# Peptides against a protein of PDB entry 8YVU: the designs that were tried, part 78

Target 1, 39 residues: chain A of PDB entry 8YVU
Amino acid sequence: PQLCYILDAILFLYGIVLTLLYCRLKIQVRKAAITSYEK
Target 2, 160 residues: chain B of PDB entry 8YVU
Amino acid sequence: TWLTVLKKEQEFLGVTQILTAMICLCFGTVVCSVLDISHIEGDIFSSFKAGYPFWGAIFFSISGMLSIISERRNATYLVRGSLGANTASSIAGGTGITILIINLKKSLAYIHIHSCQKFFETKCFMASFSTEIVVMMLFLTILGLGSAVSLTICGAGEEL

## One batch from the design tools (peptide; made by RFdiffusion4, then SolubleMPNN)

Design b2_p15_3_s1 (from b2_p15_3, 8 letters changed)
Fold by OpenDDE base, seed 5:
Structure b2_p15_3_s1 (fold): chain B 39 residues (1-39), chain C 160 residues (1-160), chain D 39 residues (1-39), chain A 15 residues (1-15)
Amino acid sequence: as target 1 above (39 residues)
Amino acid sequence: as target 2 above (160 residues)
Amino acid sequence: as target 1 above (39 residues)
Amino acid sequence: LLLLLILALIKLALS
């Protein structure tokens, strides 16, 4: 049971980090697409 | 270059696969050292009895190493070897997942049959611990399979 | 305890999906960068 | 970015 809670905490943190990274990449893709469209 | 990017991704996936393999080996070793599975009656640790943590970790490690070597040497024959190893690792991972799921089902069934309301009972504790370990190993195996499949796709792309 | 395991499964699945999406986005960014460089 | 992804995957694997 304690391992489950620790796992939940780690997975939750991982999910948050991945979400932030995904958002950053999405912004980069959008910026790249805009730059490509302007050329 | 595009090839450089793909190579970096392959290296990353290979390292991840090796790390996953090492973690699986560590868990296998710890469980074997603590519980002495050979004396445990039942199928609660069927995945460990089958030696999955060991052979699975070996396959994943070989796949990861071959991927890294293939990336570094940029040799066509190594790419094919890595692709083959990754494919084999993917198959092994799938088999491992199946074994772990079966083990998990047996462990859960054991917990339900014995009505483990009291956590302090040794049998219930062992069953619960086994379930937790199997779940962790299942997650690691899925991650390893994902990495192996990704490396296989990357390797196939390099051959085209 | 059951909720913990369910949460673990959900978070794990979410992590896998996000990782795949992150990889796809990274590939898109790289493709966009290459296209921009060739122009 | 790759290192961050590696760390994320490691955290996921350790999860």
Scores: peptide ipSAE 0.557, ipTM 0.840, DockQ to the pose 0.100; fails the geometry check
Fold by OpenDDE base, seed 3:
Structure b2_p15_3_s1 (fold): chain B 39 residues (1-39), chain C 160 residues (1-160), chain D 39 residues (1-39), chain A 15 residues (1-15)
Amino acid sequence: as target 1 above (39 residues)
Amino acid sequence: as target 2 above (160 residues)
Amino acid sequence: as target 1 above (39 residues)
Amino acid sequence: LLLLLILALIKLALS
């Protein structure tokens, strides 16, 4: 039971970090697409 | 650029805040309907006794609605109103998180003191159930606070 | 306790989905960078 | 896509 709560906390933190990284990567893709369109 | 991204997601953040508020309200009503919190001994349901699911849901709902209305109408007065509501919701969310953390600590302490090896005992079951609900509410409150803070930053950026 | 296990399962699934999406997005960024370099 | 990601995160948080 205690391991379950610890796992929840770790998975939640991992989810937040992955979401932030995904957002950054998505912004990079959009910037690259805009730059490609302007060329 | 970050401000521009937040502005584009303002409506989504508002909807997310309203949804979070509704879920918190639903959990609050279900807990109040199933459990007679007033007759439960101890502070395992301190967050519910304080009425957090109710007032927290109201604050988040109002903040989210004002944010959506402000974005749709694009009026200066609505922007200021939304900023104020989002700030109030952020404060309410912070207070709610504090209450939930205190409740969680009390629930964990109760489980530890009573050595709840037999989960079928009414007190141990209630403490475990309370802990689970409080954790879920804590996650929802964190999400709501994140949305409110994001909307507040967007509103502040529009005023600059 | 049962809710904790359900939460773990959902968070784990979410983490896997996010990882897959991140990998796909990373591949797209790399392809966009290569295309930009060739121009 | 960001909306879907946030909704997925909300669902994850609610679960």
Scores: peptide ipSAE 0.552, ipTM 0.839, DockQ to the pose 0.097; fails the geometry check
Fold by OpenDDE base, seed 2:
Structure b2_p15_3_s1 (fold): chain B 39 residues (1-39), chain C 160 residues (1-160), chain D 39 residues (1-39), chain A 15 residues (1-15)
Amino acid sequence: as target 1 above (39 residues)
Amino acid sequence: as target 2 above (160 residues)
Amino acid sequence: as target 1 above (39 residues)
Amino acid sequence: LLLLLILALIKLALS
């Protein structure tokens, strides 16, 4: 049971990190699209 | 450029596959080092006694290595050789998927049989620990399956 | 205890989905960058 | 970026 909770914590942290990275990447896509449109 | 991106992704998937295999081996060795499975009464660790972590990891590693070798082939190598390696990698990926499915079924069966959540005995504690390890192995197996499927699809696409 | 295992499964699935989305988004960023460079 | 993705996948696999 203790291992289960530890695993949950690690997975949760991983999910948060991935979400942040995804958001950053999404912003980059938008910026690139805008730059492409202006040219 | 697209081909370069795909090759990089395939290499990444291959590395992931090898890593998954290594992790499985590590878990197997850790369990064997911490617990003397041979002296444990009952069949709680029968999956480990069957050598699942070892042979499964070996096959998975071979598949990953073949994939990496296929992608790392320089342009100097004959196109036919590269195609052959990709085909071999795809076949290995399919075999890996099959092995993983079998492993998942076996692991699930062990979880159901040896789940002692309601029993507070020393034997049940060991069974619970085994179940937890099996769950971890299941997660790793699912990841390996995903990587193998991805590699197979990519390899098939290159063959077309 | 059962809830812990269920949570592990959900978090694991979430991690897989996020990884796939991240890969797709990364490809989009690359495509957008190439398009911007060609213009 | 690929290395970061690899590390993320490694972390995911280890989790």
Scores: peptide ipSAE 0.557, ipTM 0.842, DockQ to the pose 0.098; fails the geometry check
Fold by OpenDDE base, seed 4:
Structure b2_p15_3_s1 (fold): chain B 39 residues (1-39), chain C 160 residues (1-160), chain D 39 residues (1-39), chain A 15 residues (1-15)
Amino acid sequence: as target 1 above (39 residues)
Amino acid sequence: as target 2 above (160 residues)
Amino acid sequence: as target 1 above (39 residues)
Amino acid sequence: LLLLLILALIKLALS
């Protein structure tokens, strides 16, 4: 059970990091789209 | 500029492959050091018995190293070599995933058949531990395969 | 223990999906960048 | 690794 909880913690951390990266990338895409629309 | 960005991405992917390989090796060595797999009966550790953590890690490491070298030298022949290595690494990764899935199925089947309600039973503990390690390795293998495939696509694009 | 395994499976699936989405988003950003460069 | 990934994403976005 302890190993399972450790794995859960690692996967959870990975998920959080990926979510943050995805959000940042999404914001960048939106900024790029706005800039292209203004041109 | 686009090629430079792609090259930087290739380097990053290569580093990711190397890191994945190192982690796989570390897990493999730890499992081998902590658990006497040779004395474990059954197919719970089939992936470990097949030596996947070792050869898979080697293939990913080689692929990553070749990708980094290819990026640094900017030579056409290195691009082809990297493409070949990445392709081989991708195949190895796919094979590894298959082995890990089979191992996972066997482990789950074992847990189901023996109705492992008591965690402290040696067999159930080993099956649980194996399942956890296999899941971790499967995740790492998927990441490695993704990086290898990405590098292969990038390399193929550079050759065209 | 079973709940822990289920959680691991969910987190793993989430990680895979996020990785795929991230890759798709990255490709879209790249395509947008290429299009902007050609203009 | 996360920092490298973030930097790679930033570079990709800026390129």
Scores: peptide ipSAE 0.516, ipTM 0.818, DockQ to the pose 0.081; fails the geometry check

Design b2_p15_3_s2 (from b2_p15_3, 9 letters changed)
Fold by OpenDDE base, seed 5:
Structure b2_p15_3_s2 (fold): chain B 39 residues (1-39), chain C 160 residues (1-160), chain D 39 residues (1-39), chain A 15 residues (1-15)
Amino acid sequence: as target 1 above (39 residues)
Amino acid sequence: as target 2 above (160 residues)
Amino acid sequence: as target 1 above (39 residues)
Amino acid sequence: LLLLLVLRLLEEALK
């Protein structure tokens, strides 16, 4: 049971980090698309 | 370029595969150090008795290393070798998952038979611990298989 | 304990999906960067 | 080498 909770914590942290990275990438894609459209 | 993207992704997948293999080895070593599996009666640790954490980790490690080397040297022979190693690792991972699922079923059946309401009973504790370790190993194996399959698809795409 | 295992499965699936989405987004960013460089 | 590779991947991910 304790190992399960530790795994949950690790997976949760991983999910948060990936979500933040995904959001940053999405913003970069949008910026790149806007720059490409203005050229 | 598409090649640089694929290279970065393959390197990441290779590192993930190696890391997964190392974690599997660490768990295997810890289990072997803390628990004398030879003295444990039953098939609760059948995956460990079969040496899956060891050979599985070796296969994943070799696959990951070959993938990284193949990407760095960009040699045709290394690409084929990496593809072969990734395919072998994928097969090994699939077999490992099957073994772990069988072990998990046996562990769950053991817990059910003993009606483990009291966690502090030695037998129930061991069965629960075994189940937790098997689940952890199963997740790691699935992650390793996912990385190996992804690398295999990338390698196959380069050969086409 | 059962809820913990279910949570692990959900978080694991979420992690896989996010990883795939991240990879797709990264490919899109690179494609957009290449297109912007060629213009 | 593995640690350096992981660190490089982390740096690239954080960029």
Scores: peptide ipSAE 0.504, ipTM 0.808, DockQ to the pose 0.123
Fold by OpenDDE base, seed 1:
Structure b2_p15_3_s2 (fold): chain B 39 residues (1-39), chain C 160 residues (1-160), chain D 39 residues (1-39), chain A 15 residues (1-15)
Amino acid sequence: as target 1 above (39 residues)
Amino acid sequence: as target 2 above (160 residues)
Amino acid sequence: as target 1 above (39 residues)
Amino acid sequence: LLLLLVLRLLEEALK
């Protein structure tokens, strides 16, 4: 059970980090698309 | 384009908040249906006794719904309403986290006091189960708070 | 203990889905960057 | 699109 809780914490942290990275990447894609449209 | 991005993000966050709220309600109702918390002596289920799964889920659900409706209708009054609801949900989430932390501490203390080496003892099982449920609820509450805060920031940014 | 394992499974699935979405988004960023460079 | 799909699924679940 303790190992399960540790795994949950790691997976949770990983999920948060991935969500943040995904948001940043989405913003980058949009910025790149805008820059391509202005050219 | 930035407004469109924020709009899509708001909708996503709103849906996430509603989903989190529904999960919290489901867990709360299941626990209330399976366990007679009112007859359990002690503060092991203090978060449930406080009704947090219910009112917290309602606040998050309302905030998420208002956010989605605001995005769909593009009405200024709905944006303000969503901002207010998101702020209220953020406060509720913070309060919920506090209650859950207190409950977690009490549950852990109970486990330590009773020297719960045997998982099959009814009291130890209940304390462990309570701790697990509280941790899950804490996780969901953190997610809900994160979404509500994000929606609040987005809404505030649109008003500026 | 069973609930912990269920949570782990859900978090794991969520992590996989986010990773796939991140990869797709990364490919889109690269494509957008290439298109902007060719202009 | 995925969000719309999730929203639709949620709407269907709430019906």
Scores: peptide ipSAE 0.496, ipTM 0.806, DockQ to the pose 0.069
Fold by OpenDDE base, seed 3:
Structure b2_p15_3_s2 (fold): chain B 39 residues (1-39), chain C 160 residues (1-160), chain D 39 residues (1-39), chain A 15 residues (1-15)
Amino acid sequence: as target 1 above (39 residues)
Amino acid sequence: as target 2 above (160 residues)
Amino acid sequence: as target 1 above (39 residues)
Amino acid sequence: LLLLLVLRLLEEALK
């Protein structure tokens, strides 16, 4: 049971980090698309 | 372009906030229907006795709905209203987290005091169940607060 | 304890979905960068 | 429905 809570904390942190990375990557893709459209 | 990206993010954050609020409300309703909290020792379910799942869910829902409406109509007066609602929801979320942490501490203390060797004892089971629900609500509240704060920052950026 | 396992399952699924989305987005960024370099 | 629409748009953008 204690391992379950530790796993939850790790997965939660991983989810937050992945969400931030996804947002950054999404912004990069959008910037790249805009730059390609302006060319 | 940045504003368009922020608008799409605002809509997503608003939907996330509404969803979080609905989940919190569902959990609150289920707990109230399954467990007669009024007959349980007040320290274990202090968050539920305070009605946090209900009023917190309402505040988050209103904030999320206002954010979505503000984004769709793109009216200046709605933006200010949404910003105010998001700020209020952020404060409510912070208060809710504090209450949940206090409840979690009390529940943990209860488990330690009663030296729950037998999980099958009704009191120990209820305390453990309460702790699990409080932890889940805490996670949902953190997600809701994160959404509300993000929406508030986006709204403040649009007003500047 | 059962609720913890349910939460773990949800978080794990969320993590997998985010990882897949991140990988796809990373591939898109790479493709966009290659296309921009060829222009 | 909006979430589904966003998910579909994301899926289309990912294709």
Scores: peptide ipSAE 0.487, ipTM 0.794, DockQ to the pose 0.081
Fold by OpenDDE base, seed 2:
Structure b2_p15_3_s2 (fold): chain B 39 residues (1-39), chain C 160 residues (1-160), chain D 39 residues (1-39), chain A 15 residues (1-15)
Amino acid sequence: as target 1 above (39 residues)
Amino acid sequence: as target 2 above (160 residues)
Amino acid sequence: as target 1 above (39 residues)
Amino acid sequence: LLLLLVLRLLEEALK
């Protein structure tokens, strides 16, 4: 049971990191789209 | 540059794969050190008896290392080598998942047979521990497979 | 304990989905960059 | 060394 909780913590942290990276990437895509539209 | 970002992501995936492999190896080593698998009655540790933590960890480690080296040197030949290694690692990961699922089924069957409501029984504790370890290894293997597949797709995209 | 395992499964699924979405977004960024360069 | 590499990658990913 304790191992399960440790795994949950790791997976949760991984999920948070991925979400942050996804958000950053999405912002970059939007910026790139805006710059291409202005040209 | 976007290429730099992509390279960083590939390196990250490679490192993640190596780390996953190392964790699997560590778990395998710990289980072998703490538990005398040869003296354990039943097929609860069939995955360990098959040596999956060892060969799986080796395959993932090699794949990850090759991916990192390929990304660092930016050589076309190394990219092909990394792609091949990642493909092999993906196949190994799939096989490992299958073995782990079989082991999990056996462990669950063992728990069911012994009606392990009492956690304090040594046999039930061992079965529960085995199940937990197998589940963790399964998750790690799936993560490794995901990273290997991602690297393979990225490598294939660079070759096109 | 059973709830912990269910949580692990959900978090794992979430991680896979996020990884796939991240990959798709990355591919879109690459395509956008290529189109801007041709331009 | 591997840990340092991971940390550098993380720092670069955060930039």
Scores: peptide ipSAE 0.526, ipTM 0.817, DockQ to the pose 0.100

Design b2_p15_3_s3 (from b2_p15_3, 9 letters changed)
Fold by OpenDDE base, seed 5:
Structure b2_p15_3_s3 (fold): chain B 39 residues (1-39), chain C 160 residues (1-160), chain D 39 residues (1-39), chain A 15 residues (1-15)
Amino acid sequence: as target 1 above (39 residues)
Amino acid sequence: as target 2 above (160 residues)
Amino acid sequence: as target 1 above (39 residues)
Amino acid sequence: LLLLLILTLLKLALS
């Protein structure tokens, strides 16, 4: 049971990190799309 | 486009497969070193008794290595060999998942039957530990199977 | 303990989905960067 | 992408 909770914590942290990275990439894609639209 | 992406990731998938295999071997070795499975009553460690951590890891490792070598050398014979190995590894992975699911069911049934409220009881502790290890191995096996399937698709695409 | 295992499964699935989405997004960013470089 | 996958696998393995 304790290992399960540790795993949950790690996976949760991973999910948060991935979400942040995804958000950053999404912002970059949006910025690139805006720049391409203005040319 | 999908084939091109998979080809670019083939080496990575191979490395991932090898790593997964190594982790499975490590866990198998640790479990065998800490626990005498032969003296444990029941089928809680059926996956270990079947030797899945060993043969599964070997198949995944071989498949991954062959895939990496095939990608690097770009030789036709290696491509075919890698395809065969990846296919075999995919089959092995599927079989392993099946075994692990069966083991998990047995472990859960054991826990349910014995009403394991006291974690300090040896049988309950072993069953709980087994379920945890089996779940971890299941996740690793799924990852390995995913990599093997991806490599197989890449190899099949190259043969066509 | 049962809830922990369910949570692990959900988090694992979420991690896989996020990884796939991240890969797709990264490819899009790369394509956008290449297109911007050619202009 | 490869690094992220490795980190993901490592995290999964450690989990």
Scores: peptide ipSAE 0.541, ipTM 0.832, DockQ to the pose 0.100; fails the geometry check
Fold by OpenDDE base, seed 2:
Structure b2_p15_3_s3 (fold): chain B 39 residues (1-39), chain C 160 residues (1-160), chain D 39 residues (1-39), chain A 15 residues (1-15)
Amino acid sequence: as target 1 above (39 residues)
Amino acid sequence: as target 2 above (160 residues)
Amino acid sequence: as target 1 above (39 residues)
Amino acid sequence: LLLLLILTLLKLALS
């Protein structure tokens, strides 16, 4: 049972980090698309 | 460019498959070393007694190795040889998927049979610990299945 | 205890989906960068 | 990128 909760905590942290990285990448894609449209 | 990206992804998937197999093997050996499954009363570790961590890891490793070899040979050998190697890798991937599905079913059955709510009893504690290990193995198996499916789809796409 | 295992499964699935989405976004960023460089 | 993906998968597998 304790291992399960530790695993949950690690997975939760992983999910948060991935979400932040995903958001940053999405912003980069949008910036690149805007730059391409202006050219 | 697309082909280069796909090749890099395939190599990555192959490496991931090998790593998953190695981790599975490591878990199996650790469990066998720590718990002495042969001396445990009952069938709490029936999945381990069946040798799942060992043979499953071997098959998964073979599939991953074949995938990596296929990718490496694509750069050096003729297109026909590359196609043959990719086909073999795809077949190995499909076989791996089938094995993983069977293993997942056995693991789920084990979890259902050995799930115990009374953690204070020695048998229930051991069953709970076994269930936790089985869950970890299940997650690894799902990852391996995902990699095998991806490799199979990539191989099939190259054949078309 | 069962809730812990269910939570693990959900978090694991979420992690897989996020990883796939992250890979797709990264490919899109690369494509956008190449298109911007060619212009 | 590949290394990051490997690390991500490894972390996921270890989790």
Scores: peptide ipSAE 0.553, ipTM 0.837, DockQ to the pose 0.099; fails the geometry check
Fold by OpenDDE base, seed 3:
Structure b2_p15_3_s3 (fold): chain B 39 residues (1-39), chain C 160 residues (1-160), chain D 39 residues (1-39), chain A 15 residues (1-15)
Amino acid sequence: as target 1 above (39 residues)
Amino acid sequence: as target 2 above (160 residues)
Amino acid sequence: as target 1 above (39 residues)
Amino acid sequence: LLLLLILTLLKLALS
């Protein structure tokens, strides 16, 4: 049971970090698409 | 740049806040319906006894609704109202987190004191169930607080 | 304890899905960067 | 992205 809670915390943190990275990457893709459209 | 991103996500944050509030309200209602919290001895359900799921859900719901209305109508007077509501919701969320942490500590202490080797004992089961619900409520409260703070920062940025 | 395991399973699945989406997005960014460099 | 964020928050909430 203690391992389950620890795993939950790790997975939660990983999910947050991945979400932030995904948002950052998506913004980069959008910026690249806009730059490509302006060319 | 960060303010621009927050402004674009303001509606999403508001919806998320309302959803979080609704989930908290649902959990509170379910717990109140299934368990006679008033008859349970100890501080295992202190957060529920304090009515946190109810008033917390109300504060988050009001804040989220005001944020959405403020964004949609794009009126200066609504921005101030939304900022005030978001600030109040942030304070409420912080208070809720504190209460939940205290409840979690008490629940863990209860489990430790009773040496809950027999999981099927009513007291140990209730303490474990309370701990699980409190953890879930804590996560929901953190999400709600995050959305409220983000909306507050966005609103403050618009006033500047 | 059972709820913890269910949550762990959901978070794990979400983490895998996010990782796959992140990889896909990263590949798209790389392709966009290569295309921009060729122009 | 918003949907993924909602799903992430939902997963977080269910956690």
Scores: peptide ipSAE 0.546, ipTM 0.832, DockQ to the pose 0.096; fails the geometry check
Fold by OpenDDE base, seed 1:
Structure b2_p15_3_s3 (fold): chain B 39 residues (1-39), chain C 160 residues (1-160), chain D 39 residues (1-39), chain A 15 residues (1-15)
Amino acid sequence: as target 1 above (39 residues)
Amino acid sequence: as target 2 above (160 residues)
Amino acid sequence: as target 1 above (39 residues)
Amino acid sequence: LLLLLILTLLKLALS
């Protein structure tokens, strides 16, 4: 049971971090697409 | 287009914050309605005794609502108000996380001290249930804090 | 305890999905960067 | 991003 809760915390943190990274990456893709379109 | 995307993201973050707040409030209300926390021995429900689900939910709800309103009305005063509310909500969220962590530690300590091997024992069941609820609330609070911080950063960027 | 395991499963699935999406997005960024460099 | 956030919230709500 204790291990389950620890795992939940780790997975949740991982999910948050991945979400943030995904957002940043999505912004980068959009910027790159705009730059490519202007060229 | 970029600005419109950011605005949509802000609105979404605001909605997320409101939703998180509502969920926290619902959990708090349910726990308070089902359990008389005041009569429970120990500090298992310290976060509930502190009223965190209620005031935290209120702060997050206000922050989210202000963020949405600020985005929709495009008024400078609303933007500043939203920024302030988001900042306050972020602080409240941080405090809530701290309280929840403390509660979680106490709950875990209680379980350890009483060597709770039988789930259906009243004290052990309450401790386990408290731990589960606290963990859920902690996750919700972290999400709410993340949204509030994000909105705060966005708002600060708009003011510059 | 049962809720914990369910949450773990959902979070794990979410993490996997996000990882896949992140990888795809990363590949897109790399492709865009290469295209921008060639121009 | 919005979809991911919605999914995260939904997951949290269902938990």
Scores: peptide ipSAE 0.545, ipTM 0.833, DockQ to the pose 0.105; fails the geometry check

